Peptides against a protein of PDB entry 1BH9. Designs and how they scored, part 32

Target 1, 89 residues: chain A of PDB entry 1BH9
Amino acid sequence: FSEEQLNRYEMYRRSAFPKAAIKRLIQSITGTSVSQNVVIAMSGISKVFVGEVVEEALDVCEKWGEMPPLQPKHMREAVRRLKSKGQIP

## One batch from the design tools (peptide)

Design b1_p29_1_s4 (made by RFdiffusion4, then SolubleMPNN; from b1_p29_1, 18 letters changed)
Fold by OpenDDE base, seed 2:
Structure b1_p29_1_s4 (fold): chain B 89 residues (1-89), chain A 29 residues (1-29)
Amino acid sequence: as target 1 above (89 residues)
Amino acid sequence: MIEETLAVLFREAGEELIEFIKEELEKLL
């Protein structure tokens, strides 16, 4: 990693989605209340997923000749690319 | 904001990813 990449990784590592927000998100998707264990599991999965998407989105941003911060269009394109690479379903 | 961002990501990733995540969660319970 470059120093910049390392710094981004450190910021990512220290970041976390609020448990309440994750719980609300899951319940919004599933239509049912979920346990704390589900929230904890989803928090981990979501963080890994977002990390992969952000990494790809940064690459998209660069390839498009644009500069940070990332925009929704970069995230959407990142997801499409990750799907095409078989990195996500 | 963070909830909306995650919701957008899940929607853009599609139903297959949501099902994958659900299956993984079921294995952990």
Scores: peptide ipSAE 0.031, ipTM 0.537, DockQ to the pose 0.180
Fold by OpenDDE base, seed 4:
Structure b1_p29_1_s4 (fold): chain B 89 residues (1-89), chain A 29 residues (1-29)
Amino acid sequence: as target 1 above (89 residues)
Amino acid sequence: MIEETLAVLFREAGEELIEFIKEELEKLL
């Protein structure tokens, strides 16, 4: 990655997911209320997941011969590739 | 932005990931 790409990755990596947003997201997925402990756990898991996706998306962007910033298409392709690699289900 | 990003990611990850997440959450509940 270029320094610019790495810097963008670090911005994503350093970002924190608000608990309220995570809670709302989880509830939208599960269809039920979740405990604070679940929110904490999923916050961590989600952070790792997003980090992996961003890393892969940066690679996608580079492999496509494109320049930052990352676009949704890079993120979508990253998810597909991570699934293919078995890094996410 | 973060919430939107996660929404996009989960949507693109598909139903299998969502189901996986549900299953893992159910283990925690």
Scores: peptide ipSAE 0.021, ipTM 0.533, DockQ to the pose 0.227
Fold by OpenDDE base, seed 3:
Structure b1_p29_1_s4 (fold): chain B 89 residues (1-89), chain A 29 residues (1-29)
Amino acid sequence: as target 1 above (89 residues)
Amino acid sequence: MIEETLAVLFREAGEELIEFIKEELEKLL
């Protein structure tokens, strides 16, 4: 890790998405109420997914000669690249 | 802010990723 990567990793490791936000997101997509266990499971999956996307997006940002904070265009490009690499479906 | 970021990610990732996540959740329940 570079120092920057280490710092991002430490912040990521200590972070979590609020359960209420995850619940609202799921319900907005599915249109149904979900249990606490579903929220917990989705929180874990989402954390891993977002961590990988953010890491890729920061690389995109740098390669484009831009500086943080990340913009939607960086996140979109990151998802495309991860799909291309077969890291996400 | 977090909700908007996640919403953007899910929208841009498309239905296949959403379906993948749903399938993974079903394995855990």
Scores: peptide ipSAE 0.023, ipTM 0.544, DockQ to the pose 0.209
Fold by OpenDDE base, seed 5:
Structure b1_p29_1_s4 (fold): chain B 89 residues (1-89), chain A 29 residues (1-29)
Amino acid sequence: as target 1 above (89 residues)
Amino acid sequence: MIEETLAVLFREAGEELIEFIKEELEKLL
């Protein structure tokens, strides 16, 4: 790993989404209440997904010659690119 | 901030990715 990659990994590793926020998000999407175990599982999957998207978005930002903070346009482009690569459906 | 970011990501990822995530969740539960 480069120093930058290591730093990003450390930040990612130490990061966690608040359970309440994940719960609210899931319930907003599904329209139903979810258990604590669902929140835990979704937290893990979401962290992996967001980590991959953010990494791609940072690459997009750099390739566009722009500087952080990341904007929605970077995230949208990142998702598009990851889909085109078959990394996400 | 995180909640809003995640919400944006899910919306932009589209229905197929959401369905994929749901399927993965089902495997974990």
Scores: peptide ipSAE 0.027, ipTM 0.553, DockQ to the pose 0.202

Design b1_p29_2 (made by RFdiffusion4)
Fold by OpenDDE base, seed 3:
Structure b1_p29_2 (fold): chain B 89 residues (1-89), chain A 29 residues (1-29)
Amino acid sequence: as target 1 above (89 residues)
Amino acid sequence: LSELLSPEAEEELMELTEEFIETMAREMA
């Protein structure tokens, strides 16, 4: 499996982004090394984010009179609503 | 969650999560 495939699998099965990928993403933005504690914190925050998005997406799906499995449109609408509520940046 | 998200929704969620992490990282710098 490629790194990308493993990342998708980990996100789907554990609702958490792999720490190695998180570290790489942060360092690509800041241009400097990131501590292990920062990566751990971001991993936890990311997991909470995923949980909130999925919960909101289920609500969207229900309100639209649809049934699981969730589709991309539910995920996008969920994020939009959470941002509108000020629940996520 | 295996029965809850379609394969396409899983990919969308991953992309949205990366975007979220990038946003948080920019706020740190």
Scores: peptide ipSAE 0.649, ipTM 0.920, DockQ to the pose 0.530
Fold by OpenDDE base, seed 4:
Structure b1_p29_2 (fold): chain B 89 residues (1-89), chain A 29 residues (1-29)
Amino acid sequence: as target 1 above (89 residues)
Amino acid sequence: LSELLSPEAEEELMELTEEFIETMAREMA
């Protein structure tokens, strides 16, 4: 599996990205070492994020009078709405 | 989740999640 495929598999099975992937991503941004606890916390927060986005996307889909499965436009709109509501950064 | 999202939506969600993590990481720095 590629890293992306693995991340997808893990995310939809466990609702979280692999710990190593999160760590690498954070370190790429901060340029410094990241503790295990921070990675664990980020994993949990990301799981919540995914849940909120999917829930919002389902609402978007319904409000637009469309049928599942959800499409990229629903996901993008969901995030936009959640940001506007101040529910996500 | 996979049953609710198209393959393209799943990919989009992954990208959005990565962007979310990046945003959080920048706030940590």
Scores: peptide ipSAE 0.653, ipTM 0.922, DockQ to the pose 0.544
Fold by OpenDDE base, seed 5:
Structure b1_p29_2 (fold): chain B 89 residues (1-89), chain A 29 residues (1-29)
Amino acid sequence: as target 1 above (89 residues)
Amino acid sequence: LSELLSPEAEEELMELTEEFIETMAREMA
């Protein structure tokens, strides 16, 4: 299995990225080491993000008169709407 | 979530989540 497949599996089982992946991602952006507490916090925030996006995407799907399963366009539109509402950065 | 999302939507969600984390991380730096 690829790292992406593993991450996807964990996302749907735990509603969060593996902590190791989050740590690597943050460090790649900041250029510095990241504490476990920051990784834990980001994991929790990411879980909330995923939940909000899926909820919004379901609303988008319904408003567009479409049926599940959700498609990429629903996910992208959901994020756009959440940003416009100021719910996510 | 796998029951609600197509495989392609799952992939999109992962990418969007990574972008979200990147945005948050940049604000931390």
Scores: peptide ipSAE 0.655, ipTM 0.922, DockQ to the pose 0.544
Fold by OpenDDE base, seed 1:
Structure b1_p29_2 (fold): chain B 89 residues (1-89), chain A 29 residues (1-29)
Amino acid sequence: as target 1 above (89 residues)
Amino acid sequence: LSELLSPEAEEELMELTEEFIETMAREMA
């Protein structure tokens, strides 16, 4: 499996972004090593994020009078709406 | 969940999640 495929699988299996990927991502930004606790915290936060986005996307899909499965445009619109509501940064 | 999102939507969600994490990480730094 490619890294992308594995990441998607892990996200759906655990409803969270893979720990290893989170660690790498944060470290790429901070330039320093990241503690396990920070990765765990971010994993939890990302899990909540994914849940909220999907929930909002379902609402968007319905309001647009469209049928599942959700499409990229629903996800992007969901994030936009959540940001406008101040629910996500 | 896999049945709820199209493959393209799954990819988009992953990218959006990465962007979200990046935003959070930048705020931490």
Scores: peptide ipSAE 0.655, ipTM 0.922, DockQ to the pose 0.547

Design b1_p29_2_s1 (made by RFdiffusion4, then SolubleMPNN; from b1_p29_2, 11 letters changed)
Fold by OpenDDE base, seed 4:
Structure b1_p29_2_s1 (fold): chain B 89 residues (1-89), chain A 29 residues (1-29)
Amino acid sequence: as target 1 above (89 residues)
Amino acid sequence: MSELLTPEALKELEELTREFIEKLAKELK
């Protein structure tokens, strides 16, 4: 595996996102600095999001009569369904 | 890589997560 692939896999497996990256992303949107607590909270929320999307994607895959590994289409459909259910914004 | 997700699926998940965070961040603005 390349370092990039390994990093992405580890991030997924650990459900962890680099605080620095999250901070930069939020600040790029708000235009102002954000507190460490906000970054921590967003990191936690993101972990939950990832878990819910994967869970929903597995359900989608099954309902479509397909088999893992999950594909991009399953992930996109999962998010659409979660939004429809009001489980995510 | 995970056997649960293809590399492409993982990339998609990352993108979806980014969009998710961006949407929430806008609410902080």
Scores: peptide ipSAE 0.661, ipTM 0.922, DockQ to the pose 0.583
Fold by OpenDDE base, seed 2:
Structure b1_p29_2_s1 (fold): chain B 89 residues (1-89), chain A 29 residues (1-29)
Amino acid sequence: as target 1 above (89 residues)
Amino acid sequence: MSELLTPEALKELEELTREFIEKLAKELK
């Protein structure tokens, strides 16, 4: 991938999970207010998750003898593999 | 991002991430 392509992806990853959105999502699940620290932690964990999924998806794509851009099937397979490896819950 | 991920792949990733967060959030209860 070109430097520009990776840069755009990183920009997306950084903005994909704003604190406000994360907070709303968590609160919708817990039914109570969420601390700022929990939101920050969840935001960071989510960004790591995205990175790991994309990295695994690239590996899947390569092993399947296919070429980017990555497709939904690569994302789904990546998550399945990461769960199998115990890298994500 | 279309160079790295198709629009459809990005949508899939977003959904998978949401499910991931929801699972973790349930652990906070």
Scores: peptide ipSAE 0.667, ipTM 0.922, DockQ to the pose 0.790
Fold by OpenDDE base, seed 5:
Structure b1_p29_2_s1 (fold): chain B 89 residues (1-89), chain A 29 residues (1-29)
Amino acid sequence: as target 1 above (89 residues)
Amino acid sequence: MSELLTPEALKELEELTREFIEKLAKELK
């Protein structure tokens, strides 16, 4: 991968979880107001999640003898594996 | 290689992330 490609991904990871969107999502689930600290925490956790999924997906892709770019199947498998490892709920 | 993730993979990632957040959020109720 070129530095440019990696940079684009990092830019996405940094901007994919705006506080307002996270807050609305959480509130839609809980049915009640959510504190800013909870939103911040969830945003951070989500960013970590994304990073771990992509990292795992790259490993899956390699183990399957395939080449990037990553596809949906790699992402789904990554999550399954992370769950089995107890890394994510 | 074009990108690290295909557009479809990125969309999948977004969905998986939403589900992840939803699961955690339910525990906040």
Scores: peptide ipSAE 0.665, ipTM 0.921, DockQ to the pose 0.698
Fold by OpenDDE base, seed 1:
Structure b1_p29_2_s1 (fold): chain B 89 residues (1-89), chain A 29 residues (1-29)
Amino acid sequence: as target 1 above (89 residues)
Amino acid sequence: MSELLTPEALKELEELTREFIEKLAKELK
């Protein structure tokens, strides 16, 4: 992949989870206030998740004999595989 | 120049990520 392709993805990965949005999401689920540390942790974990999914999706795409760009089916399959490996819940 | 993800794939990724966060957040409750 070109540097530009990777940069677009990284740009998304870095900006997709603003703290305020993560905080609101967590609080909507837990029903209680969450600490800044929890938000920071969740943001970091989410970024790792995204990276792992995309990496796995690239592998899926290749194994299926297909070419990028990645499609929704690759994302879904990647998550399924990561779950089966016990890498994500 | 080709993209790494299609716009649709990116949307799917966002949804999958949201579900992931929701799953983890429920454990904080």
Scores: peptide ipSAE 0.671, ipTM 0.921, DockQ to the pose 0.681

Design b1_p29_2_s2 (made by RFdiffusion4, then SolubleMPNN; from b1_p29_2, 14 letters changed)
Fold by OpenDDE base, seed 4:
Structure b1_p29_2_s2 (fold): chain B 89 residues (1-89), chain A 29 residues (1-29)
Amino acid sequence: as target 1 above (89 residues)
Amino acid sequence: MSSLLTPEALKLLQELAEEFIRELARKAL
């Protein structure tokens, strides 16, 4: 894939998990303050998650005999497969 | 702009990421 084809996705992956937003989200769930290290870890793990989903979705797309761009159906199937493999919760 | 994902797929990915964070936070924290 060309740099152009990856641009929108990479821009999202780079900007999707700012610390402040992650912190607010976690705290809204736990009802307690969270450490900086937790926020950093969650941001990193989330970036990995996104990468794994996209990678799996590309595999799904290929196995279905289809071509990018990836569609929602590929993403949903990717998540199902990753869950079944125990790679994501 | 050429993209690896359709706009709809990207939106879904964003939603999946948030759900992932919520689930991890609920289970692990």
Scores: peptide ipSAE 0.670, ipTM 0.921, DockQ to the pose 0.668
Fold by OpenDDE base, seed 1:
Structure b1_p29_2_s2 (fold): chain B 89 residues (1-89), chain A 29 residues (1-29)
Amino acid sequence: as target 1 above (89 residues)
Amino acid sequence: MSSLLTPEALKLLQELAEEFIRELARKAL
């Protein structure tokens, strides 16, 4: 894919997991303070997750004989497949 | 402008990522 085609997605992936937001989200769930290292780890893991979902969705799109841009149905199927493979929880 | 994801797909991806974080936080922390 061209730089233009990836632009919106890459912008999201790079900006979607700011430390402060991740920290607040985790703390809202656990009810306790979270270490900086946990926040960093969670941010990294989340970025990997997003990448894996999109990669799998591209494969789904291709296997279905369809053309980008990716649609919600590709994303949902990608997640189902990744779960089936044990690659994501 | 061309994009890898439709706006709707990107929105879903964002929601999936958030759910992923919530699930991991709940299970692992």
Scores: peptide ipSAE 0.675, ipTM 0.921, DockQ to the pose 0.675
Fold by OpenDDE base, seed 2:
Structure b1_p29_2_s2 (fold): chain B 89 residues (1-89), chain A 29 residues (1-29)
Amino acid sequence: as target 1 above (89 residues)
Amino acid sequence: MSSLLTPEALKLLQELAEEFIRELARKAL
């Protein structure tokens, strides 16, 4: 894929998980303060998750004999497959 | 603009990512 094709996705991947937002989200769930280390870890894990989903979705798209850009159906199938493989919760 | 994901796919990815974080936080914290 060209740089142009990756641009929007890369922009998202780089900006989607700011520490402050993750901290707020986690604290809204736990009801307690969370450490910086937890926030950093969660940010990293989330970035990996996004990468794995997109990678799997590309594989799905290819296996279905379809062309990019990736569509929601590819993303949903990717998640299903990754869950089946035990690679995501 | 050409992209790896359609806008709808990107939106879904964003939602999936947030759900992922919520699920991990619920299970692990």
Scores: peptide ipSAE 0.677, ipTM 0.922, DockQ to the pose 0.681
Fold by OpenDDE base, seed 3:
Structure b1_p29_2_s2 (fold): chain B 89 residues (1-89), chain A 29 residues (1-29)
Amino acid sequence: as target 1 above (89 residues)
Amino acid sequence: MSSLLTPEALKLLQELAEEFIRELARKAL
């Protein structure tokens, strides 16, 4: 895909999961302070997750005989399939 | 601008990512 085709998604991916935001989110769940290394690890894991969902959604789109841009239905099916495969929680 | 995802799909992706983090934080921390 061209940079133009990926513009919105790539902008999101590049700015996704700022450390401060992740730290705040985690702390809101645990109720305690979180180490920098945990935040870094969670950021990396989350980026992998996003990539895997999009990749699977592209496969779904193709298998359904459709073309990008990806729609919510492709994303939902992708998550279902990844969970079924045990690839994501 | 143009994208691989529709605006609605991107919004859903963002929500899925946040839910993913919440789930891992709950289970692993």
Scores: peptide ipSAE 0.678, ipTM 0.922, DockQ to the pose 0.694

Design b1_p29_2_s3 (made by RFdiffusion4, then SolubleMPNN; from b1_p29_2, 11 letters changed)
Fold by OpenDDE base, seed 3:
Structure b1_p29_2_s3 (fold): chain B 89 residues (1-89), chain A 29 residues (1-29)
Amino acid sequence: as target 1 above (89 residues)
Amino acid sequence: MSELLTPEALELLLELAEEFIRQLAREAL
């Protein structure tokens, strides 16, 4: 991947989970107010999760002898592998 | 990013992230 492509992906990853949206999602689940620190933590954890899935999906794509862009099949296999390795719940 | 992910792959990725948040919220809060 070009440096430009990686930079754009990183910028997207950083902005993919706005705090307001995460707060709204959590509160819809718990039915109560959630602290700013919880929202910040959840945002960070989610970004790490997404990064790990994409990294694993790239590995899957390569091992299957295929080329990007990544497809849903790569994502599904990535999640399966990460769960098998105990890297995600 | 369309260069790295197809639109369908991106949609799935976002759904997976949301499910991940739901699971953590239910367990930790």
Scores: peptide ipSAE 0.629, ipTM 0.911, DockQ to the pose 0.806
Fold by OpenDDE base, seed 5:
Structure b1_p29_2_s3 (fold): chain B 89 residues (1-89), chain A 29 residues (1-29)
Amino acid sequence: as target 1 above (89 residues)
Amino acid sequence: MSELLTPEALELLLELAEEFIRQLAREAL
């Protein structure tokens, strides 16, 4: 992949989890107010998660002898593998 | 992103991210 493609992906990743949206999501789950620090932490962790899933999916794609773009089957397999490795809950 | 992921894969990725947040929130908060 070109540097341009990777840069665009990184920009997208950084914008995928706006703080307000994360805050609303967490509060809908917990039923209580959430601190700014928790929102920041959760946003960061989520961005790492997305990166790890994509990286694992690329590995899956390669191991299956296939070519990008990544498909849902690669994403699902990536998640299964990451769970098996204990890298995600 | 469309060059790296199909639209369907991207949609799934976003859903997976939300699910991840839900699971983490239930466990840690």
Scores: peptide ipSAE 0.629, ipTM 0.912, DockQ to the pose 0.791
Fold by OpenDDE base, seed 4:
Structure b1_p29_2_s3 (fold): chain B 89 residues (1-89), chain A 29 residues (1-29)
Amino acid sequence: as target 1 above (89 residues)
Amino acid sequence: MSELLTPEALELLLELAEEFIRQLAREAL
């Protein structure tokens, strides 16, 4: 993959989940306030998740004999495979 | 320049990530 593609991916991964958005999301679920450390941890875990899904999706794309850009079908298959492997809940 | 993800794929990825967070929050918090 080109440096530009990797840079764009990294940009998406870094900017996808602002702290405030994660905090609001968690609080909407728990109904209570959450600590900054929980938000930081969840943000990090989410970034790992995104990385794993994209990596798996790239593998799917390659195995299907296709080329980027990745499409929703690659994402869906990636998640299915990761769940099957027990790598994501 | 060709992107790594289509806009639709990125949107789905973000939705999947939100679902992931929701699941973890319910299970772990």
Scores: peptide ipSAE 0.617, ipTM 0.906, DockQ to the pose 0.704
Fold by OpenDDE base, seed 1:
Structure b1_p29_2_s3 (fold): chain B 89 residues (1-89), chain A 29 residues (1-29)
Amino acid sequence: as target 1 above (89 residues)
Amino acid sequence: MSELLTPEALELLLELAEEFIRQLAREAL
C-alpha cells in the first residue's frame, strides 16, 4: 500500500470524528451533558479504533490474497480477529 | 479513500465506530 493512500486515509480518519458530532452522540446516549475532556478522549479512542480495524483489515486482505480496496468482508473479519486477540471489546 | 476502502466498507467502518462509541459511553459514562 502506498504512502499516499495511507496519508489520504489518515486525513479522513482525523476528520471523521468532529467534536460536535461526538458530543451530540454521547449526550444522546447518556442523557446528560459531557465535558470537553470526555469528548476529546472519546474522539481519540475512536480514531485509534478505526485505525486498528483498517490495519487489521489490510492484513486480512493480504492474507486472503486479495487486493484493495477493502470490502465489508475484510472489515468484519478484522473485527472478529481483533476481538479474539483482546484488542477491542 | 476510495482507493483504500469501498463506499460500502467505509459505511460499515463508520457504523462500527458508532457502535464502539455507544458501547464505551454506556459502560464508562
Scores: peptide ipSAE 0.623, ipTM 0.910, DockQ to the pose 0.786

Design b1_p29_2_s4 (made by RFdiffusion4, then SolubleMPNN; from b1_p29_2, 12 letters changed)
Fold by OpenDDE base, seed 3:
Structure b1_p29_2_s4 (fold): chain B 89 residues (1-89), chain A 29 residues (1-29)
Amino acid sequence: as target 1 above (89 residues)
Amino acid sequence: MSSLLTPEALEELQRLTEEFIRQLAEELK
């Protein structure tokens, strides 16, 4: 893929997980404060998750005989398959 | 221009990512 074709995805992967946003999300769930280290870890884990989902979605798209750009159905199927394989919780 | 993801696919990816974080955060309680 060209840099142009990857631009939307790469911009998201790099910028979608600011520490403040992740901290707020976690604290809204736990009801208590979380450490900086937990936020950093969650940010890194989330970026890995995104990469694995997109990689699996590309495989799904190919197996279905379709062409990029990827669609919501490819994302949903990718997550389902990754869970089935035990690669994500 | 063309992209690897449609805008709708990106929105779905964002939703799935937040769900993933929520599931992990439950383990911190």
Scores: peptide ipSAE 0.676, ipTM 0.921, DockQ to the pose 0.660
Fold by OpenDDE base, seed 2:
Formats: sequence, C-alpha cells, structure tokens
Structure b1_p29_2_s4 (fold): chain B 89 residues (1-89), chain A 29 residues (1-29)
Amino acid sequence: as target 1 above (89 residues)
Amino acid sequence: MSSLLTPEALEELQRLTEEFIRQLAEELK
C-alpha cells in the first residue's frame, strides 16, 4: 500500500471513536455514567483493537492468496483468529 | 483509487469494534 493509503487509514483509526460516542455507548450498556478515565481507556483499547484486527486481516489476506484491499471476510476471520490466539477477548 | 480497506470492510470493522466495546462494557456492570 502507498503511504497515502496508510496515512488515510491511520487518520481514520485515530478519529473513528470520539470520546463522546464511546461514552454514550458504554453508558447505554452499563446504565450508569462513566468516568472520563474509563472512556479514555476504552478509546485507547479500541484503537489498539482496530490496529490488531487490520494487521491480522492483512496476514489472512496474504495466506489466502488474495490481493488487497481488505474485505469484510478478512476482518471477520482476523477477529476469529485473534480470539483463538487469546489476543482479544 | 483503492484503499487499505473496502468501504464494506470498514463497515465490518466498525461493527466488530462496537461489539468488542460492548463485550468489555458488560464487564463493567
């Protein structure tokens, strides 16, 4: 991939999960207000998750003998493999 | 111009991420 393609992805990864959105999501699940620290932690964890999934998906794509760009099936398989490896819950 | 992810792959990634967050948030209850 070109540097531009990677840069666009990184920009997405950094901005895809704004604090307010994460806070609302967590609160909708827990039914209670959450601290700023929890939101910050979840934001960071989510960004790491995204990176790990994409990295694994690239590996999946290669192992399947397919060419980028990545497709939904690569993302799903990546998550399955990461769970199998115990790298994500 | 192609990207690292197709639009559909990005949507799937978003869905998977939200599911991931939901699973973690359930542990906070």
Scores: peptide ipSAE 0.675, ipTM 0.922, DockQ to the pose 0.679
Fold by OpenDDE base, seed 5:
Structure b1_p29_2_s4 (fold): chain B 89 residues (1-89), chain A 29 residues (1-29)
Amino acid sequence: as target 1 above (89 residues)
Amino acid sequence: MSSLLTPEALEELQRLTEEFIRQLAEELK
């Protein structure tokens, strides 16, 4: 894939988790108000998660002898592997 | 040109991310 394709993905990763959306999601789960610092932390953690999943998914795709673009099955397998490696909870 | 992710893969990634956040948020209760 081209540099342009990678750049578009990175742009997405950086903008995918706005504070307002993350805050609403967390509050819907906890049932209580959440501080801005927690929202910022969760946003950052989520961005790292996305990057690690895509990186792992590319590895999965390659190991399976397949070619991009990545498919849902690669994403699911990536998460499973990252959990087994202890890289994500 | 093809994208790094298919539209379906991106949707799946979004779902998995939401589940990830949900799991972490449950520990904040």
Scores: peptide ipSAE 0.673, ipTM 0.922, DockQ to the pose 0.691; fails the geometry check
Fold by OpenDDE base, seed 4:
Structure b1_p29_2_s4 (fold): chain B 89 residues (1-89), chain A 29 residues (1-29)
Amino acid sequence: as target 1 above (89 residues)
Amino acid sequence: MSSLLTPEALEELQRLTEEFIRQLAEELK
């Protein structure tokens, strides 16, 4: 992939999870207010997660003898493998 | 190829990320 294609992905990764959205999501689960620090932490963790999933998905795609662009099945398999490796909860 | 992910893959990634956050948030309860 070109540098531009990678840059577009990185731009998405950096803006995909606004604090407000993360805060609402967490609060919908916990039923109570969430601190700014928790939201910041979750935002960072989410960005790392996205990067790791895509990286693993590329590996999955290659190991399956397939070619990009990545498909939903690669993303799902990536998450399964990352969980299996203990790299994500 | 114009993108690393198909639109459907991106949507799946978003779903998986939200699920990931949900799982972590449950630990905050």
Scores: peptide ipSAE 0.675, ipTM 0.923, DockQ to the pose 0.694

